Peptides against a protein of PDB entry 6MBK. Designs and how they scored, part 127

Target 1, 240 residues: chain A of PDB entry 6MBK
Amino acid sequence: GFEMVNFKEEGFGLRATRDIKAEELFLWVPRKLLMTVESAKNSVLGPLYSQDRILQAMGNIALAFHLLCERASPNSFWQPYIQTLPSEYDTPLYFEEDEVRYLQSTQAIHDVFSQYKNTARQYAYFYKVIQTHPHANKLPLKDSFTYEDYRWAVSSVMTRQNQIPTEDGSRVTLALIPLWDMCNHTNGLITTGYNLEDDRCECVALQDFRAGEQIYIFYGTRSNAEFVIHSGFFFDNNSH

## One batch from the design tools (peptide; made by RFdiffusion4, then SolubleMPNN)

Design b2_p14_6_s3 (from b2_p14_6, 4 letters changed)
Fold by OpenDDE base, seed 5:
Structure b2_p14_6_s3 (fold): chain B 240 residues (1-240), chain A 14 residues (1-14)
Amino acid sequence: as target 1 above (240 residues)
Amino acid sequence: SLIPVLKDFTPITF
């Protein structure tokens, strides 16, 4: 019902190949296709994860390292996904000097500086871990772990990570959702949910899309708490 | 029943 297309200015997106109706389940992604904290634990990163307290405590960093390890692995299942990711981001870590100078007149500058300091500290910590920890020797990034690598990975995660349930539904974990995150953003309601019975992410159409139209989704503009309290969720009543 | 998938824009910090 859709195809990946490189749209001008928007980059990669999804285009409808047929008419899609509002509330129609047009896209689903099984857990096995997701990059999750669990898939990170089950990867070449697993031994290091099991011994590093920060990786264990911070699922977002675990995802960042998972992304870096898979990017450095030519035969990774996620190579097609990784190749669709931007090489640079419109995040503070990529701001030019003039942009930072402009922000000095705003309250946002404190958050920018905080992010720079945090990212630099994180990189320094993990650089040492990768250089010295025995379980880091088998990581494909062992001899290729630059600040630029780390900046890219954390920016990828910060812009694309999602909260999903664990397999048993008992907890929340973090995931990158390939194919689904190719949908560009529009205003609307959250139309993506997780189906625990079928163990997959499910996305229903926000509106009618005609054949040849770009398919947009709403990423949300609020905190997770605000979504629960004030945002509408949309699911096809016929599917569940 | 579906559980909403929530995007997390929280900056990575420690």
Scores: peptide ipSAE 0.322, ipTM 0.889, DockQ to the pose 0.595; fails the geometry check
Fold by OpenDDE base, seed 4:
Structure b2_p14_6_s3 (fold): chain B 240 residues (1-240), chain A 14 residues (1-14)
Amino acid sequence: as target 1 above (240 residues)
Amino acid sequence: SLIPVLKDFTPITF
């Protein structure tokens, strides 16, 4: 019903290969295909995760390191997904000096500086951990962990992480959802849910899509300013 | 019933 396409202005997206009706279940992603905090714990990162309090407390950072470890692993199950991720982002962590100067006149500048400060602090912490912790020795990123790597990973997570239920539905966990997160944003309603019975993410069409049209999803009710700060995204028709 | 899948754009802070 759809195919991955590289759109000139939007990067990778999904294109309908047939007519899809509004509210039609056109896409589902089983839990086993997701990159989750749980899959991070069960990966090569698991031993370090079990001993680092920050990784344990911050599922988003666990996902970032999971993403880096899998990217550095040629045989990773998620290589096809990771290779479709942007190499860089329009997020504040990638802003040039002129873009930062432009934002200095806005309240958003404080959030930008906060991201810089936090990311730098996190990198410094984990650089030391990777250099000194015994369980870091076998990580594929051991000899290649740059600020650019970390910036990319956290930007990937901040733009793509989703809250999903745990397998038993008792708690919320974080996940990257391959294929689904290739859908670019439009105005609308959240049309993705988790089916615990089938243990999968389910996405219904926000609107009718014709064959050949790009399939969009709604990322949430945020202002353009919030999207810029959190996702590096601007949508002219954002009504929220 | 489906549990909503929500994008989490919360900045990573510690």
Scores: peptide ipSAE 0.344, ipTM 0.895, DockQ to the pose 0.893
Fold by OpenDDE base, seed 1:
Structure b2_p14_6_s3 (fold): chain B 240 residues (1-240), chain A 14 residues (1-14)
Amino acid sequence: as target 1 above (240 residues)
Amino acid sequence: SLIPVLKDFTPITF
């Protein structure tokens, strides 16, 4: 029992509608609802994916383009999910000049500049691909592919992508998990697993949540610096 | 048995 809520401080999140006990399975998301590398391959992006080595090699970029294509598609199955995504992120690609200046005294600045450089290079590459590749002609983003679009997509992916098993469990693939990824982060333990038998993500409660409380999940063990650089999060008591 | 679902915070780089 939960509901989507726009919290004042955290933005969109999930709120318990009843008391949820620790370890209770309160949320599950079937594979068919996920945005995956496989769903990207099976989408309008599929023909281009089959011909572009970078898309094939980098599932995260495939997800980014999948996200962009679906965003640009009014009838996309994932429109309700995409509309819940932030328009901007507290990640390096969105840092203002003052934030960058502040980081210049830190080692993190190198990672920030690396992200800028890499993202710009990627955009330039794919801009050319979209403009010139025959299989890009039918992409809904062809006439509207800006750096801001790409920045948003890669930031969405970098902050939300998850490792899940393939359907046969033989490999690891990448997925965006709608609804589940609306849970904001807290310190704790990983409480989400993939059930291959039922072919779904399953999330159990990290702790007791009372009716009306926001439901938090633990995204993983990271340093605060890594969270800032990759996810935009900061917690004083980040446990290792 | 559940396979842990892990966030992948790896930067997109090439």
Scores: peptide ipSAE 0.372, ipTM 0.899, DockQ to the pose 0.917
Fold by OpenDDE base, seed 2:
Structure b2_p14_6_s3 (fold): chain B 240 residues (1-240), chain A 14 residues (1-14)
Amino acid sequence: as target 1 above (240 residues)
Amino acid sequence: SLIPVLKDFTPITF
């Protein structure tokens, strides 16, 4: 009922190939297709994860390294998904000097500088870990781990990570949801849920979409300021 | 029943 399309301004998105009605279940993604903290533990990253306290404590960083490892793996199951991700983001970590100078007169500058400092510190820490830890030797990024790589991975995670239940439903974990996260944002209601019985993410249509129309979803309640700082996204009609 | 899937924009910090 949909296809991936590279739209001129929005980049990659989903386009309806048939009429889709509001509240119709048009998209579902089984757990096995997700990039999760659990799939990170079960990957080539697993041995390092099991011994690094920060990876264990910070599922978002685990996802970032999972993403980097899979990107560096030619035979990765997630290569088709990774190729759909932006190479750069409109997040503060990618701001040019002129953008930073513009923000210097705003309160947002403190958050921008905080992100820079935190990301640089994280990179320095993990660079040392990758260079010195025995379990890092088998990582495909061992000899190719740059700040640009890390910046990209954490930006990808910060813009795309989702809270989903664990398989048993007892806890919340983090996941990147391929295909689903290709939907661009519009204002509305959350229309995505996790079905534990079928072990899949389920997305129902926010509105009617005709064949040939782009399919939009609502990412959640955030102010434009929060979206700019955390995801680089700005939506004029955001009601929050 | 569905559990809402929530996008998490929390910045990565330490």
Scores: peptide ipSAE 0.359, ipTM 0.899, DockQ to the pose 0.913

Design b2_p14_6_s4 (from b2_p14_6, 5 letters changed)
Fold by OpenDDE base, seed 1:
Structure b2_p14_6_s4 (fold): chain B 240 residues (1-240), chain A 14 residues (1-14)
Amino acid sequence: as target 1 above (240 residues)
Amino acid sequence: MLIPVRKDFTPVTF
């Protein structure tokens, strides 16, 4: 019912291959296909995760490292997904001097600088961990872990992470949702949910889409400032 | 029952 295509302005997105009606379940992604904190724990990262308090406390960092490890693994199950991710982002971590200067007139500047500082500190910390920790020796990152790598992974997670329930539904965890996260944003209502019975993420169509139209989803209520900081774009038709 | 899935724009903090 849909295909991944590269749109001129939006980059990669999903296009309907047939008419899709509003509220039609057109896309679902089973848990087994998700990149989650749990899959990170069960990966080559698992031994290090079990020993590093920051990885344990910060699921988003765990996902970032999971993403990096899988990217560095030619036989990774997620290679097809990872190859669809942008190589660069319009997030603050990629801002040029002029872009930062432009934001100095906004309240967002503090958050921009905070992201820079935090990311740099995290990189420095984990660089040392990767170089010195016994469980890091098995990571495919041992000989290739640059700030650019970390910046990319953090930005990928920041722009794409989702809260989903754990398998037992007792808690929430973080996940990257392949294929689904290729949907670009539009105004509307949340149309994605997690079905615990079938253990899958389910997306229903926000509106009618005709064959050949791009399929959009609503990411949630966000200010333009939040979009810039977290997703790297402005949404002109944002009601906030 | 579907649990709403939302993109989480939480910055990576240290």
Scores: peptide ipSAE 0.185, ipTM 0.804, DockQ to the pose 0.936
Fold by OpenDDE base, seed 2:
Structure b2_p14_6_s4 (fold): chain B 240 residues (1-240), chain A 14 residues (1-14)
Amino acid sequence: as target 1 above (240 residues)
Amino acid sequence: MLIPVRKDFTPVTF
């Protein structure tokens, strides 16, 4: 099928171990393997989630805290996945002073400052929650919740979150999709869907891939500006 | 029926 490989310029990606034909279902991920808002509610975070209005209203923040809790848990089911995530990102929250100065003359600077301000505010809020809320005492991050941790988790979610249906298909929820989200981006069509009957995410090959080739997927229509702001990279062959 | 899955790059904001 495929294997995880660290590509020099692209970071971690998936490489075909055999020939894969276009439209072949080569990858599927059952719901039970996903990190979702529902799995966050069912985790050690659940009691706090049930009491904090922001966690309830902001599924992406719930995922960020879920990710942090699981990272801090040595026996977490998701440890193998979490270990594949970048330790740092090329997103605005990680920009150095020179990069920020470079952007001062661009329209992107307002979005950068907005992200900084919002993330700092969120951290300050949740730092207080974690220090004072009774249900936070059971969280593995209770004594080790830094801005760097929060920045990392927010950036991880921002770059990797997906919309999937709830189990009953009645609503949309947010999910991190292990293994699948390691596929790097190329131009094309959406080739991933959720199969409610089998309760799994299914990915078909965008094109023929030979054994040894990197497997790419299309993330969706994005401008280069959106890639920089939300994904931390430029796509040279981007048509948008 | 397959429901299309897309990456959502919405910033974390409140």
Scores: peptide ipSAE 0.215, ipTM 0.815, DockQ to the pose 0.903
Fold by OpenDDE base, seed 4:
Structure b2_p14_6_s4 (fold): chain B 240 residues (1-240), chain A 14 residues (1-14)
Amino acid sequence: as target 1 above (240 residues)
Amino acid sequence: MLIPVRKDFTPVTF
């Protein structure tokens, strides 16, 4: 067992409610609970997706719009998950002028500017699409699509998207993995896999966790610069 | 066989 807890320095995370042993399968998430490109295609976004080349080509943008549509839908299955997401992020898209100035002396500045320019351009494009495309009239976000909304959705996807196999295992697709993505990062090995037989994400414990301890996972090899640019945080004990 | 699931932090490019 585990529970979601707001940790002072790390924000929301998972806390063990009992002792969990290393390599114990403590968390699994069936495909039907994931927000995927496929679930986006099967949602109210589907008609627009089928006609917009950018949504089709960029699964991360499809997920961002899926997230926005579901957030704007009171009866969305994913409301409980969406409510666990941060309302704001420490990603470059949220940097103030002084924070950007601090990075001007670093190589990261190019990535910051790239993200900003790309996001702004995407918003401008999709703002027009939402205003003019016939299939956009059915979207719950039709009358509420701001840059702040888009920035939030893109940041949510950028920090939380995962590659998982398609149902047939022939390709990879993108997914947000509810509950699992609440696990904060530590050094170690990848302990999450997709079980195609049971059609679910499976997470085994990286180490022993005692009752009351935060459960961490390893996101993969990342530099602190990559954490800042992509996840908005530093990992002081990063060995990579 | 489990297929490793990894977080993908690739920025949205346009």
Scores: peptide ipSAE 0.199, ipTM 0.815, DockQ to the pose 0.931
Fold by OpenDDE base, seed 3:
Structure b2_p14_6_s4 (fold): chain B 240 residues (1-240), chain A 14 residues (1-14)
Amino acid sequence: as target 1 above (240 residues)
Amino acid sequence: MLIPVRKDFTPVTF
C-alpha cells in the first residue's frame, strides 16, 4: 500500500501505491521489530545497563547506545533500518559557528548551549565507562567510541524516539519505530496508537490519500523553535 | 484498546 521515496525538499518519506481512505489501518509494526529500552536490556548492552545508573535512569541514552551497538554489529536484525538513518543531521549538535551566532538573538540559544554541554559531559562520562567497566569489553564499540559516534546516536534518538507502553501496559517506555518514522509531518490529529492486545504500533490514515501521494502524519503540537531544536526544520503551516 | 503514540522531542539531559 506504500513505498519509501526520496522527495526533493522533504527528503525520504512514504508514498501511497494505492488509494488509502481516511481512518484506514495502512501501517502496523509489531513490538518485536521495534528498538526499545527493553531490546537494549536484552542485547549485548544488557550487562552494562544492569550496572550503570545513568543508562537505567535515561532510556534515551540507553537507546543511543543500543543503536551504536547494533550499527557496529554486521548481523544485527536492525541493519536494514539503521542504513535508512541519516549519516548527519541539521540539529544543533551539527550547527556551524555562524548558525550558532545567528541563534544568539533567539530564545533557542539556551537550548543549543545546553545540548552541547550535556552531550559533551555524557560523552566524557561514557568514554570512561567503556574504557574501564568489565561489562564494556564485549561491546562492539569498545575500541571505536568517538564523539562523532555519540553525537550521531543521540541525534538519531532525539529526532525519532517515541513513547509506547511496556508489554504489560503498566508503564511507558521509549522506542524507535522502523518504517513508520519515515512519515513526514503535517497538521492534523494523532493517528498512531499502540494495540496491546496484538502487541503492535498501528497507524491509520489522517485523510484520503490517492495513489502517488505522500502519506503524512501529525507528530503532535510543536513550535517552530522545537522543530529546529529537535528535528532541524521549520514547518511553515504550523498553527502553534 | 489503542494507546496514543506520539513523537517525543524531549532533549537528552544529563
Scores: peptide ipSAE 0.164, ipTM 0.798, DockQ to the pose 0.890

Design b2_p14_7_s1 (from b2_p14_7, 6 letters changed)
Fold by OpenDDE base, seed 1:
Structure b2_p14_7_s1 (fold): chain B 240 residues (1-240), chain A 14 residues (1-14)
Amino acid sequence: as target 1 above (240 residues)
Amino acid sequence: ELTDNGLAREIPVL
């Protein structure tokens, strides 16, 4: 077993409540618990999704709006998950001026500025859509859609989005994986997969964990630059 | 004109 804990340095994470052995299936999340493009389409966002080309073309933005709609819905099934999400992120959209100045001497600055510009353009576009589109009237965020809201949702999705198979396994879709994504990151091997037979995401332990230890997982091999830009993480010993 | 905001993790099929 495991429990959710707020760790001082890492924020929310999972802690083992018993000894967990390496390769033990300790965590699984059924599709019905995931926030997906499909669940977005089936939500109050569905009518707008069906008529907006950007939402249809960009699953990450669909997830961002899905997240905002659910956050604004007191009775949302995902409220417990949403409450575990950081209010701010270490991604470029939250960089202080001094951090941006530091990056000016690096190749990363182009990607940072691109992300700023793209996010601002997206916000401006969707602000207009929310104000004018008939199907936006049902959205709980209609009267409260700020750049800060959008920045938060985009950053939440950016840091947590996963590519998973569709139900029939014929295609891929995007998903946020509640509970699983509470595991903080460490170096190692990918120990998460999607079980199509049981229609769930499954995670096996990267190593032995003792009762009381924080459970870490490895989210994938990326460059430090990619982690900083997309995930807000930096590891000195990122061995490829 | 609008571009993606980040890379998704790939969850492999088992």
Scores: peptide ipSAE 0.543, ipTM 0.860, DockQ to the pose 0.850
Fold by OpenDDE base, seed 5:
Structure b2_p14_7_s1 (fold): chain B 240 residues (1-240), chain A 14 residues (1-14)
Amino acid sequence: as target 1 above (240 residues)
Amino acid sequence: ELTDNGLAREIPVL
């Protein structure tokens, strides 16, 4: 077992309530609890999604809007999850002027500017869509859609989005994985996989954890990489 | 054209 705890330096995390052994399946999250592109399509966002080519083409943006709609919905199933999310992020979209000035001397500046420019363009596009599209009228964000809202949602998705299989396993889709993404990071092996038979995301313990210890996981890489399959999971020796 | 904002973690199929 585990419990949610607010750790001083790391924010919310999971703490073991009993001894957990390495490779023990201690955490699983059924598809129905995930925030996915499919759940976005099935939400109040669905009608707009069905008519907007960008939402259809860019699953990460669909998730961002799904997150915003659910945040603005007091009765959303995902409210407990959303309330655990940071209000601000360490992403380039939140960099201060001094940080940007420092980065001007680095190779990162081009990516920072590109991300900021793209995000601003997306916001401008969707601001117009939300103001003018008939299917946007029912969205809870209709009269409250700021750049700060969009920046937050984009950053939330950027830092937490996962590629998982579709229900039939024929394709991949994007998902936020509540509860699982509360585990803080450590270096190690990927110990999370998707069980299509049971239609759930499964996490096995990276190591032994004693009762009272924080449970850490390795989220894996955020790029295409060559993986070595080990015990049904992927081995990644990269330091992160 | 609008571009992706970031990469996703890849959750392997078991």
Scores: peptide ipSAE 0.537, ipTM 0.858, DockQ to the pose 0.569
Fold by OpenDDE base, seed 2:
Structure b2_p14_7_s1 (fold): chain B 240 residues (1-240), chain A 14 residues (1-14)
Amino acid sequence: as target 1 above (240 residues)
Amino acid sequence: ELTDNGLAREIPVL
């Protein structure tokens, strides 16, 4: 029903291979394919996770390290997904000096500087953890953990993290949703939900798509400022 | 001292 395509201006996205009708369930992703805090705990990162209070307290950082560990693992189940991720992002952590200078007159500059400072502090902390903690010795990134690696992982999670139910539906957890997050964003209504009975994310089409058209989804209601800071997106026609 | 880097999307339960 769809294929991954590299679009010139938008990067990787999904293209319809057949006509898709509005509200048609065209895409679903079982839990077993998701990168979650739980899958991080069950991975090579698990022993370190169990001993580090920050990984335990900050699920987004747990996902970032999960992503880095899997990227560094040639036989990772998620290699096909990871290879589809951007190498760089339009998030503040990647802003050039001129872009930062432009934002100096805006309220966004405080958020940009905050992200820089927080990310640098996190990196410094975890660099020390990776160098000194016994459970870090098994991590594939043990001898290769740069700020660029961390910046990439943090930005990947920041732009793509989702709150989903746990398997029993009693709590919420954080997840990256492979394949689904390859859909580029457009304005509209949320058409994605989690089906607990089938234990999968489900996406219905926002509108009719013809064969050959790019499939877009709406990630949620956010201001342009929030999209820039947290998603790397900006829409002139965004009503928020 | 370490804060969250971003907001998560809320995927509703169907």
Scores: peptide ipSAE 0.544, ipTM 0.861, DockQ to the pose 0.859
Fold by OpenDDE base, seed 4:
Structure b2_p14_7_s1 (fold): chain B 240 residues (1-240), chain A 14 residues (1-14)
Amino acid sequence: as target 1 above (240 residues)
Amino acid sequence: ELTDNGLAREIPVL
């Protein structure tokens, strides 16, 4: 077993409540628990999604709006998950001026500026959509859609979005994976996969974890620049 | 042009 714990440096993570052996399937998340583009389409956002080309074309934005709608919905199934998400992130959209200046010496600055520009453009577009589109009137965020809200949602998706197969396995879609995405990163090998037969995300232990130890996973090969841009952290022991 | 972000984590199909 495992439990959610707030670690001082890493924030929320998973801690083993018993000894877990390497390669043991210790965590799985069925599709029905995931926040996906499909669940967004099937939510209060669905009518707007069906009429907005950007939502249809950009699954990450669809997930961002899905998060915002569900956060604003007291009875949302995902409230327990949403409440575990950080209120702020270390992503470029939250950088102070000095942090941006530091990155000016790196090639990552172009991606940082791209994020700023894209996020601002998206917000401006969707602010207008929310104000004017008939199907936006039913959204719980209708009267409360700030840049801060959007920045948070975009950053949440940026740091947590995953690609999974569709139910029939014919295509891919984007998903936020509750509980599993609380695992913090370490060097290693990919130990998570999507099991189509059981229609669930499955995670096996990267190594032996003793009771009381934090459970880490390997997110994939990333540079420190990619970690900063997409995950909002540096990894000091990054081998890439 | 609007762009999406990269994947946070990699999950292969089993």
Scores: peptide ipSAE 0.278, ipTM 0.820, DockQ to the pose 0.732

